# Peptides against a protein of PDB entry 3C2G: the designs that were tried, part 1

All scores and structures are predictions.

Target 1, 209 residues: chain A of PDB entry 3C2G
Amino acid sequence: IRTFDLLGLLLHDSDAIDGFVRSDGVGAITTVVQYPNNDLIRAGCKLLLQVSDAKALAKTPLENILPFLLRLIEIHPDDEVIYSGTGFLSNVVAHKQHVKDIAIRSNAIFLLHTIISKYPRLDELTDAPKRNRVCEIICNCLRTLNNFLMMWIPTPNGETKTAGPNEKQQVCKFIEIDILKKLMSCLSCEGMDTPGLLELRSTILRSFI
Below, numbering starts at 1 at the first letter of every chain, in headers, positions and changes, except where a header shows other numbers.
Peptide ipSAE was made for these designs. It is ipSAE averaged over its two directions, with the distance scale d0 held at 1.0 Angstrom where the peptide's residues are scored. Compare it between designs on one protein only; published cut-offs may not apply.
A fold fails the geometry check if it doesn't show the stated peptide or something in it is severely misdrawn.

## One batch from the design tools (peptide; made by RFdiffusion4, then SolubleMPNN; aimed at target 1 D53 H95; its pose is not in this set)

Design b1_p11_5_s3
Fold by OpenDDE base, seed 4:
Structure b1_p11_5_s3 (fold): chain B 209 residues (1-209), chain A 11 residues (1-11)
Amino acid sequence: as target 1 above (209 residues)
Amino acid sequence: MRKAKKLVEEL
């Protein structure tokens, strides 16, 4: 715990973050959070979120790390773990086709749907910190979905990856009325990535219509 | 589908 908080204070600039990631810092965190302590897991996932946009992650092998993190999010019903883990996933898959392919093979699409489906409606949450955290989690899940859908959109050059039949079936669950209502509720939250949610809207319209 | 499409268009 204290070591991860101290590391988070030292990792305040992009060069320090890239240095940590090049030194297998992500692998080190994922090794330590295998210990069954919720406060340690929370602190480790928070540190993963802090380094999740690092340029050095494009050269980091994530084949063992991503399946482990997805399993961690699946089994820990802690909003701070889910927030940090979905935030890490959203950032790490951005602009990285190989990382998207690992996440999809590791059942990420189904997990993201399951996470969104477990949370109540934002209008049922009277506690503003809890409501904002739930909104951020849903936004992280939906931004990750946008990153997956974009792989299957025709580029002007006619090169498209086709989604497999299983991936298509899993993605079709995100057009459920409950999920779309949660997306609308997130657009009404202050400080949310409204441009990213509007991009997802455009991506859904292009993928399902 | 039609109700979901309309809801996404209203986003």
Scores: peptide ipSAE 0.025, ipTM 0.642, DockQ to the pose 0.030
OpenDDE base, seeds 1, 2, 3, 5: peptide ipSAE 0.025, 0.022, 0.025, 0.025; ipTM 0.650, 0.641, 0.629, 0.633

## One batch from the design tools (peptide; made by RFdiffusion4, then SolubleMPNN; aimed at target 1 N91 R143 E199; its pose is not in this set)

Design b2_p16_1_s1
Fold by OpenDDE base, seed 5:
Structure b2_p16_1_s1 (fold): chain B 209 residues (1-209), chain A 16 residues (1-16)
Amino acid sequence: as target 1 above (209 residues)
Amino acid sequence: SEAMARKAEELRKKLA
């Protein structure tokens, strides 16, 4: 735990983060968080989030790491773990088709829906820190979903990948009224990635209407 | 936006 905290403090610039990732730092963290210690898992996932936008991740094999992280998020009802894990997922799938494919094959779409569905409506949360954290989690999930949906939207000059039947079925769950209400609720939260949420709304409309 | 959400839900029900 203390080691992860120290690493988080030392990895304050992009070059240091890239160096850590190139040295298989992500794999090392993933190995450590396999032990059933909640504090260790929290610290490890937080560190993963901190390095999740590293350029070096483009060259990092995630075939084993990503399914493990998704499982970790699935089985741990900890907001901090879920926040960090969904944040990591959102960042690593961005602009990386091969990572998106791994995530989808690992049932990420269904998991994201499950996460959003389990949280109460933001209006029901009176504690501001809790409300903000929940909003951030939902935003992470929705941003990831947007990245998936964008793969299936036809571009004027390119062949677009068609969603398989299973993916279509999973994505259809995100047009449920409850999910859409939660999306709209997140748009009202201060400090959130409002442009990203608006993009998702647009993407959903283009995908389903 | 809420009107669009309702429309989306109707579409979901048709696809289910």
Scores: peptide ipSAE 0.025, ipTM 0.521, DockQ to the pose 0.019
OpenDDE base, seeds 1, 2, 3, 4: peptide ipSAE 0.022, 0.013, 0.021, 0.016; ipTM 0.540, 0.452, 0.576, 0.467

## One batch from the design tools (peptide; made by RFdiffusion4, then SolubleMPNN; aimed at target 1 L11 H12 I17 L49; its pose is not in this set)

Design b2_p17_4_s4
Fold by OpenDDE base, seed 4:
Structure b2_p17_4_s4 (fold): chain B 209 residues (1-209), chain A 17 residues (1-17)
Amino acid sequence: as target 1 above (209 residues)
Amino acid sequence: DLLARRQAALQRALNAA
């Protein structure tokens, strides 16, 4: 625990973070969080979030790491773990087609829907810290979804991948009224990435048209 | 901006030490 906290403090610049990632730091964290200790899991996932925007992740093999993390955030009851894990996922898939492919093969789209669905409506949460954390988790899931959907939108200069039939069916679950209400509630939360959520709304509409 | 958040977190940790 203290080691992860110390590492998090030392990894304050982009070069140190990239150095850590190049030294298989992500693999090391994922090895440690396999122990059934919730404090270690929380600290490890927080550290993963802290390095999730590292450029060196583009060269890191994630074939074993991503499926493990997805399984962890599927089953773990702690919102702090879910927050960190979904935050890591949203950042690591950004601008990396091969990482998106690994996540999708590992049933990430369905998992994102499951995570959003398990939380109550934000209007039912009277505790502001809890409400904000839930909103952040939902935003992380939706940002990840946006990154997936963008692969299937035609660009003027590129061959677009087509979503498989299973992926299309899983994406259709995000137009359920409950999911849309949660998206709208996130737009009303202070400090949220409102431009990103508006982009997602546009992307969803373009994916169904 | 994650860098700005990290710098702010480090500064808070330094101020608390």
Scores: peptide ipSAE 0.020, ipTM 0.478, DockQ to the pose 0.075
OpenDDE base, seeds 1, 2, 3, 5: peptide ipSAE 0.018, 0.017, 0.015, 0.018; ipTM 0.481, 0.522, 0.470, 0.439

## One batch from the design tools (peptide; aimed at target 1 H95 K100)

Design b2_p18_2_s3 (made by RFdiffusion4, then SolubleMPNN; its pose is not in this set)
Fold by OpenDDE base, seed 1:
Structure b2_p18_2_s3 (fold): chain B 209 residues (1-209), chain A 18 residues (1-18)
Amino acid sequence: as target 1 above (209 residues)
Amino acid sequence: DELLEEAEEEFEEMLEEE
């Protein structure tokens, strides 16, 4: 716990973050958070989020890390763990086709749907800090979905990756009315990634029309 | 672009009816 908090204070610049990632810092965190301590898991996932945009992650093998993190998010009902973990996922898949493929093979699409589905509508949440955290989680999930869908949209050069039949079926769950209502509810939240949510709306439409 | 705008309108209408 205190070590991760201290590391988070020291990792305030991109070079320090890249140095940590190059030293297998992500692997070290994932090793430590295997201990069944919720505070340790929260602190470790928060530190993962802090380093999730590191350039050095492009050279880091994520084949063991991503499945572990996805499983951690799946089994922990903790909003802080889910926030940090989905934030990490959304950042690491960005612009990295191989990482997207690892996540998809690790059942990320279904997990993201499950995460969104378990939360109530934002209008039912009276506690503003909790409502904002839930909105952030949903936004992280939806941003990750956008990154997946973008692989299957035809590019101007006519190149497109085709989604497999299983991936298509999993993605079709995100057009369920409950999911769409949660997307729209997130657009009304102040300080959220409204541009990213609008991009997802457009991406969904382009994928299903 | 027009087809996307039409689909955005239909999507918003679908969400308002429920």
Scores: peptide ipSAE 0.027, ipTM 0.561, DockQ to the pose 0.097
OpenDDE base, seeds 2, 3, 4, 5: peptide ipSAE 0.019, 0.026, 0.018, 0.013; ipTM 0.528, 0.546, 0.526, 0.478

Design b2_p18_3 (made by RFdiffusion4)
Pose (drawn by RFdiffusion4):
Formats: sequence, C-alpha cells, structure tokens
Structure b2_p18_3 (pose): chain A 208 residues (1-190, 192-209), chain P 18 residues (1-18)
Amino acid sequence: IRTFDLLGLLLHDSDAIDGFVRSDGVGAITTVVQYPNNDLIRAGCKLLLQVSDAKALAKTPLENILPFLLRLIEIHPDDEVIYSGTGFLSNVVAHKQHVKDIAIRSNAIFLLHTIISKYPRLDELTDAPKRNRVCEIICNCLRTLNNFLMMWIPTPNGETKTAGPNEKQQVCKFIEIDILKKLMSCLSCEMDTPGLLELRSTILRSFI
Amino acid sequence: TDLLEELEEETEMEKELE
C-alpha cells in the first residue's frame, strides 16, 4: 500500500506516468489487486486512476487487464473502487479504437448501464461526500459511453462504422425508460454538489 | 458543427496514436 502511495507521489506529470506504463506498471497494479484486501484494492485502483490518461496505454496489451478491471467494477461493493475503475475506463478507451473493441467484447457498455442504474436519485442522498461520489461515478460512466458513441455517428470524413448486434443491444439499453427517468432527474433535482455542473453538461452530451 | 469537428479530431488522434 505504501508503494502504491509513493508511486502516486512520484508520478507527477505525463512523462512520469508514461514511463510507468512503459515499465508495465498497469499490468503490475492489476496483478497485485487480485489479493482480497480492500485497503490494498482501494490503493491500487487510486493509482490506476492517476495514470489512466497516459498515451502509452495505446501500446500496452490490454486484452487481459481490461476484462479483469470490468469484472472488478461489476462486483466490488465499495464506491471508491467503482469511482476509480470507471474513471480509469473513461480515459483508457479515449482515442483508442482497439481498446474500445476490447471493452465492447467484455460488455463494457452493458456494465455502464448497470452502474448508473444501481444508485438512487441524487436528491435521496443525505451525506454530501457520498452524493458527490455517486455524482462523479455517473459522470464517469456517461463520459465512457460518449467515447464509444463517436464510432457510429456518420462523419463526412468517411469513417462510418457499422455497429454489430452486440454493440446495438448494449447501446439501446440507454433508451429504456428506467435509465431515462434517472438521467432526466439528475438534470433537474433541487442540491449543493461540486460535481453536479459537470454531470449535467455530460448528460446533455449523452443525449445528443 | 462542433460535434462533427470533434469527430474529425478524434479520428486524427486515433491515427496518431497508432
């Protein structure tokens, strides 16, 4: 845990996190967090979140790491882990087609739907720290969804990709009534929460 | 218009990373 904390302090900028990724740091973190201990898992995922915007992640073999992290997000009961994992997912798929492909084959879009659906409306959360966390989580999920939807919107540049049935059923779940009600309620609930502005802006983008 | 510009930029960034 202290090693994770120290690496977190050392990796202050883009060159440092890229150096860590080229040294197989992401694979190392994911291997270590297989140990069933929550403090250790929370610390490893915090560091993964920190290095998630690394351009070197376009070169790292993610065929095994990514499905493992999606499974961890799916079953781990604590919000800090979910926050870190979905934050990592939003950055790791950004600008990387083959990584989006890995995520789709592992049902990443279906998982985003499940993560958003499990939380009550933001007005039903009393403690401010927790409400802000759920808010950032939903925001992470929708930002990941938006990085996927670019593939299938007609671009005059000529890269009109066709969605397979697998991608179709996952994306179409986001027009089911339950999640639309929840998403529209985040847009209008009446809430002093620092992450609310970014969340509402991201929701509008998801609908667009 | 802004979305189309962003989609074009996204394609360029993907190719740069490859």

Design b2_p18_4_s2 (made by RFdiffusion4, then SolubleMPNN; its pose is not in this set)
Fold by OpenDDE base, seed 1:
Structure b2_p18_4_s2 (fold): chain B 209 residues (1-209), chain A 18 residues (1-18)
Amino acid sequence: as target 1 above (209 residues)
Amino acid sequence: SELLEKALEEFKKALEEE
C-alpha cells in the first residue's frame, strides 16, 4: 500500500509515467492486486488509472493484463475499484485497435452492461459523492462502449469491420430502456463528459439505424 | 526517471520474495 502511494506521488509527469510503463509497471501492479487485500487492490487500481493514458502503453503487451483486470472488476463490488478499473479500460482502448480486440474477446461488452445494470438510477442516490462516483463509472463504461462501436461504423474510405453475432447481441442490450434511462440520467449530472455521452448516443443511432 | 525505475525494480524484487 505505502509503495503504491509513493509511486503515485512520483508519477507526476508524462515522462515518469512512461518510464514506469516501459519498466513493466502495469504488470507489477496487476501481480500485486492478486492478493486478497481490499486496500491494496484499491491502491493498485488507482495507480493503474493514473498511468492509463501513457503513450508507452501502445507498446506494452496487454493480452495477460487486460483479461485479469476485467475479471477483477467483475468480482469486486467496490465502487473505487470499479471506477479505477473502468477508467483504465476506457483510456487504454482509446485509439488502439488491438487493445479493443483483446477487451472484446475478454467479454468486456457484457461486463460493461453488467456494471451499469447493477447500479441504481442516479436520481435514487441521495448521497452526492456516491451519485457522482456511480455516474463516473457509468460514463467510463459508456465511453468504452463508444470506442468499440466506432470500429463497426462504415467509413467512406475504409474497410469496415463487422461485429460478430455475439457482439451484436451484447451491444443490443445497451438499447434497453433501463440502460437508456441511466444514460439520460448521466447527462443531467454535474461535471460529466456530456459531449462524450452525446457522441455515444449518436454512435448507437448510427449502429442500429 | 532513474529513481522511479529503481523503485519499481525494488518493488518487483519484494514481490518475488513473497
Scores: peptide ipSAE 0.026, ipTM 0.602, DockQ to the pose 0.014
OpenDDE base, seeds 2, 3, 4, 5: peptide ipSAE 0.025, 0.019, 0.026, 0.022; ipTM 0.596, 0.534, 0.568, 0.571

Design b2_p18_5_s1 (made by RFdiffusion4, then SolubleMPNN; its pose is not in this set)
Fold by OpenDDE base, seed 2:
Structure b2_p18_5_s1 (fold): chain B 209 residues (1-209), chain A 18 residues (1-18)
Amino acid sequence: as target 1 above (209 residues)
Amino acid sequence: EEEEIEELLEELFEEEEE
């Protein structure tokens, strides 16, 4: 716990973050969060989020890390773990086809749907800190989904991955009424990643209409 | 439910044109 907090305070420099990642820092965190301590798991996942945009992650094998993190999010229904874990996932899949493929094979689409479906509507949340955290989680999930959907949209260069039948069936769940209402609710929230949500809206419209 | 999904998609589309 205190070590991760200290690391989080020291990792404000991009070179330090890259140095940590190159030194198998992500693997070290994933090893430590295997201990059944909720505070340790929260602190470790928060540190993962803090390093999730590191350039050095492009050279880090994620084949064992992503399945572990997805399982951790699944079994620990803690908002801070889910926030950090979905934030990590969203950042590591961005612009990385190989990482997207690992996440999809690791049942990420279904997990993201489950996470979004589990949380109440934002209008039902009276506590502003809780509402904001839930909105951030939903946005992390939706941003990750957008990153997956973009793989199946034709690029100007004519390179299109065709979604497999299974991936198509999984992604169709994100046009369910509850998911769309949560997207709309997130769009109405001030201070959110509105550009990312608007991009997802456009992606949904292009993919399903 | 299908009609409500279509309505929400239409609302999403109108908000994209703004």
Scores: peptide ipSAE 0.028, ipTM 0.626, DockQ to the pose 0.050
OpenDDE base, seeds 1, 3, 4, 5: peptide ipSAE 0.027, 0.028, 0.027, 0.025; ipTM 0.618, 0.632, 0.618, 0.616

Design b2_p18_6_s4 (made by RFdiffusion4, then SolubleMPNN; its pose is not in this set)
Fold by OpenDDE base, seed 1:
Structure b2_p18_6_s4 (fold): chain B 209 residues (1-209), chain A 18 residues (1-18)
Amino acid sequence: as target 1 above (209 residues)
Amino acid sequence: SELLEKALEEFLKQLEEY
């Protein structure tokens, strides 16, 4: 735990972060957080989030790391773990088609739905810190979903990937009425990623209409 | 199905107000 905190203090610049990632730092974290200690898992996932935008991740094999992280998020009810993990996911899939494919194969779409389904409407949360954290988690999920949906939108050159039938079915879960009500409740949250929601709106329009 | 479409339209409309 203390080691992760110290590493977080040292990894304050892009070069240090890239150096850590090139030295298999992500693999090291994922190894350590396999110990069933919630504080250790929180610290490790937080550190993962801190390095999640590293350029060196583009060259890092994530075939074993991503499924592990997704499983960790799935089984832990801890908001801090979910926040850090979904933040990592949203950053690591950005602009990386191969990483998106790994995540999708690892049932990430369904997991995102499960996470959103777990939380109440934001307007029902009276504790402001809790509400804000849940808001951030939902934003991370929506940003990740948007990144997935963007793969299946026709490009100006007429090229498009097609979602498989299972992926389509999983995506359709996000337009269920109960999910939509939760998403609508995000509009009342202070500090909501409004640009992200607007981007998702655009993506939904292009995907479903 | 119709309720779902209306809910989606409402959600998208609310987002447009931002």
Scores: peptide ipSAE 0.037, ipTM 0.513, DockQ to the pose 0.050
OpenDDE base, seeds 2, 3, 4, 5: peptide ipSAE 0.026, 0.031, 0.025, 0.026; ipTM 0.563, 0.572, 0.559, 0.567

Design b2_p18_8_s1 (made by RFdiffusion4, then SolubleMPNN; its pose is not in this set)
Fold by OpenDDE base, seed 1:
Structure b2_p18_8_s1 (fold): chain B 209 residues (1-209), chain A 18 residues (1-18)
Amino acid sequence: as target 1 above (209 residues)
Amino acid sequence: SLKELAEKILKELFEEEK
């Protein structure tokens, strides 16, 4: 735990982060967090989030790492773990087709829906820190979903990949009224990625029209 | 590698709990 905290302090610039990632730092973290200690898992996921936008991740094999992380998020009800994990997922799939494919094969779409469904409506949360954290988690999930959906939108300059029947079914769950209400509630939260949420709304509409 | 070191540390932690 203290080691992860120290590493977080030392990884203060992009070069240090890239160096850590090139040295298989992500694999190291995912290995250590297999130990059944909640504080260790929380610290490890926080460190993953910190390095999740590293350029070196584009060259890092994630075939074993992503399924493990998705499982970790699935089995841990800790908001801090879920926040860090979904944040990592959102960043790591961005602009990386191969990583998106790994995540989708690992049932990420269904997991994202499950996460959003487990949280109450934001208007039912009176504690501001809790409400903000939940909103951030939902935004991370929705941003990740947007990244997936964008793969299946027709572009003028070529053939688009078509979502499989299972993916289509899973995506359809995101137009459920409960999910849409949570999306709309996030738009009213201060400090949230409103442009990203609006983009998702547009992407959903384009995916179902 | 960092991964190998992490695996070693993990093994040591599991052995200490036995």
Scores: peptide ipSAE 0.129, ipTM 0.737, DockQ to the pose 0.011
OpenDDE base, seeds 2, 3, 4, 5: peptide ipSAE 0.118, 0.106, 0.127, 0.118; ipTM 0.733, 0.707, 0.736, 0.736

Design b2_p18_8_s4 (made by RFdiffusion4, then SolubleMPNN; its pose is not in this set)
Fold by OpenDDE base, seed 3:
Structure b2_p18_8_s4 (fold): chain B 209 residues (1-209), chain A 18 residues (1-18)
Amino acid sequence: as target 1 above (209 residues)
Amino acid sequence: SLEELIEKILKELFEEEK
């Protein structure tokens, strides 16, 4: 735990972060968080989030790392782990088609739906820190979903990938009224990515027509 | 259309959360 904290302090600039990633730092963290220690898992996932937007990740194989992280998020009810993990996911899939494909094959769409479904409505949460954290988690899921949906939107000059029938069915669950209410409730939270929510609205419409 | 329905739902939800 102390090691992760110290490492986090050292990884405060983009060059240091890229250096860490190029040295297989993500793989190292993934190895460490396999031990059943909640504090260690929290610290490791937080560190993953910290390096999740590194340019060096474009050259990092994630075929084993990403499925492991998704499983970790699935089995841990810890909001901090879920926050960090979904944040990592949203960042690593951004602008990387091959990573999106890995995530989708690893049932990321279904997992995102499950995460959103399990949390209560934001208006039912009276504790502000808890409410804000839940909102952040939902926003991370939303951002990831948006990135997935964009793959299947036809472009005027390009061949568009077609979602498989199972993937399409899983995506359709996000237009359920209860899910939509939870997504839209994030608009009431201060400091949330309102433009992202509005972008998702547009993306959903384009994906389901 | 499905598009119109989704748009309507999303619009209503958006206004409710303002």
Scores: peptide ipSAE 0.036, ipTM 0.513, DockQ to the pose 0.050
OpenDDE base, seeds 1, 2, 4, 5: peptide ipSAE 0.019, 0.018, 0.024, 0.018; ipTM 0.494, 0.492, 0.510, 0.518; seed 2 fails the geometry check

## One batch from the design tools (peptide; aimed at target 1 A94 R143 N147)

Design b2_p19_2_s4 (made by RFdiffusion4, then SolubleMPNN; its pose is not in this set)
Fold by OpenDDE base, seed 2:
Structure b2_p19_2_s4 (fold): chain B 209 residues (1-209), chain A 19 residues (1-19)
Amino acid sequence: as target 1 above (209 residues)
Amino acid sequence: SELEKLLEELRKYLDELSK
């Protein structure tokens, strides 16, 4: 845990973060979070989140790392782990088609729905820190979904991928009223990326029209 | 670098945990 804290302090600039990633730091953290110690898991996932936007991740094999992380955030009960893990996921898939493909093949779309679904409505959470954390988790999931959906939207250049039947079915789950209500609730949370959520709404509409 | 040292410490720690 101390090592993670120290690493976090050193990873304050892009070069340091990239250096860490190039040195298989993500793999190392992934190994740590496999240990049945919640403190280590929490610290490791937090560090993953910290490096999740590293440019070096574009060249990092994630075929084994992503499925493991997805399984972790599927089953782990700690919101801090879920927050960090979903944050990592949302950042790591951004602008990386290959990573998106790995995530989707690993049933990420369904998992995102599962994570959002397991949390109560934000208006039912009276504790502000808890409510905010849940909102952040949901936003991470929705941002990840947005990144997936964008693959299937025609670009001005005529390049478009077509979602498979399974992906389409999984995406359709996000238009459930419960999910939409949670999305709307997130728009009311302080400090949330409202423009991003509005973008997602637009993307969803474009995907279903 | 200090980062490399910390990574090495992390690796050592992981090795110990695996025993």
Scores: peptide ipSAE 0.048, ipTM 0.681, DockQ to the pose 0.015
OpenDDE base, seeds 1, 3, 4, 5: peptide ipSAE 0.037, 0.027, 0.023, 0.029; ipTM 0.671, 0.649, 0.590, 0.664

Design b2_p19_4 (made by RFdiffusion4)
Pose (drawn by RFdiffusion4):
Structure b2_p19_4 (pose): chain A 208 residues (1-190, 192-209), chain P 19 residues (1-19)
Amino acid sequence: IRTFDLLGLLLHDSDAIDGFVRSDGVGAITTVVQYPNNDLIRAGCKLLLQVSDAKALAKTPLENILPFLLRLIEIHPDDEVIYSGTGFLSNVVAHKQHVKDIAIRSNAIFLLHTIISKYPRLDELTDAPKRNRVCEIICNCLRTLNNFLMMWIPTPNGETKTAGPNEKQQVCKFIEIDILKKLMSCLSCEMDTPGLLELRSTILRSFI
Amino acid sequence: SLEELNSLVLSLLKIDEDS
């Protein structure tokens, strides 16, 4: 845990996190967090979140790491882990088609739907720290969804990709009535929460 | 018109990749 904390302090900028990724740091973190201990898992995922915007992640073999992290996000009961994992997912799929492909094959879009749907409306959360966390979580999920949807929107530049039935059923769950009601309620609930502005802006983009 | 609208939508979604 202290090693994770120390690496978190050392990796202050882009060159440092890229150096860590080229040294197989992401693979090391994911291997270590297989140990069933929540403090250790929380610490490893915090560091993964920190290095998630690394461009070197375009070169790292993610065929095994990514499905493992999706499974962890699916079953781990604590919100800090969910926050870190979905934050990492949002950045790791960004600008990387082959990584989006890995995530789709592992049902990443279906998982975003499940993560959003499990939380009550933001007006039903009393403690401010927890409400802000659920807010950032939903925001992470929708940012991940938006990084996927770009593939299938007709671009005059000529890269009109066709969605397979697997991608189709996952994306279409986001027009089911239950999640639309929840998403529209985040847009209009009446809430002093620092992450609310970014969340509403991201929701509008998801609908667009 | 449809092509300009689609380009605008993709520019808005790009914000999430550049964030």

## One batch from the design tools (peptide; made by RFdiffusion4, then SolubleMPNN; aimed at target 1 K100; its pose is not in this set)

Design b2_p20_1_s4
Fold by OpenDDE base, seed 1:
Structure b2_p20_1_s4 (fold): chain B 209 residues (1-209), chain A 20 residues (1-20)
Amino acid sequence: as target 1 above (209 residues)
Amino acid sequence: MEELQEKIDELVEELLEELE
């Protein structure tokens, strides 16, 4: 835990973050979070989130790391772990086609739906910190979904990949009325990525209409 | 920059050793 705190203090600039990633720091964290210590898991996932936008991640093999993290957030009920893990996922898949492919093969789309489905509607949460954290988690999930959907939207400048039948079926679950209501409820939260949520709405419409 | 990288490497190693 102390080591995570020290790393957290050092890893505020892009060069330090890239240095950590080059030293297999992400692999080290994923090793650490395999131990059944909630404080350690929280600290590790928090640090993962902190380095999740590192440029060096484009050169890091994530084939073993990403599936493990996805499994961790699938089975762990802790909102802080889920927040950090979904935040990491949303950042690491951004602008990285190969990472998107790894995530999708690792059942990420279904996992995102499961996470969103787990949480109540935001209007049912009376505690503001809890409500905000849940909103952030849902936003992370939806941003990740948007990044996946963008792969399958035709661009004027080229042919896009077509989603497989399984992926299409999994994506269709996000058009469920309860999921859409949660998406809309996130738009009412202060400090949320409203532009990102609106972009997702547009992407969903373009994908299904 | 080199000193910072050395410290990062040390802390990554410590992170792994604390679990053994």
Scores: peptide ipSAE 0.378, ipTM 0.858, DockQ to the pose 0.013
OpenDDE base, seeds 2, 3, 4, 5: peptide ipSAE 0.106, 0.366, 0.361, 0.217; ipTM 0.689, 0.853, 0.851, 0.777

Design b2_p20_4_s2
Fold by OpenDDE base, seed 3:
Structure b2_p20_4_s2 (fold): chain B 209 residues (1-209), chain A 20 residues (1-20)
Amino acid sequence: as target 1 above (209 residues)
Amino acid sequence: DEELEKLQEELRKKLDEILS
């Protein structure tokens, strides 16, 4: 735990982060967090989030790492773990088709829906820190969904990937009233990526209509 | 929210088409 905290303090610049990632730092973290200690898992996932946008990740194989992380956030009812994990997922899938494919094969779409569904409406949360954290989690999930949906939107040249039947069914769950309400509620939260959420709304329309 | 209601209705219709 203290080691992860110290590493977090040392990884304060992009070069240090890239160096850590190139040295298989992500793999090292995922190995350590296999130990069943909640504090360790929290610290490890937080560190993963800190390095999740590193340039070196483009060259890092994630075939084993990503499924493990998805399983971790699936089984841990911890907002901090879920926040860090979904944040990591959102960042690593961005602009990386191969990583998106791994995530989808690892049931990420369904997991994202499950995560959003388990949280109450934001207006039902009276504790501001809790409400903000939940909003951030939902935003991470929805941002990841946006990245997936963008794969299936036709380009001007007519080239596009087509979602399989299973993926279509999983994605369709995000147009449920409760999910859409949560999307809209996130727009009212301070400090949220409002432009990104508006983009997602547009992406949903283009994907389903 | 009229915009939300409209979006929900259109997407619901599409969902029904996809899942039929």
Scores: peptide ipSAE 0.027, ipTM 0.494, DockQ to the pose 0.259
OpenDDE base, seeds 1, 2, 4, 5: peptide ipSAE 0.018, 0.023, 0.021, 0.025; ipTM 0.442, 0.552, 0.500, 0.437

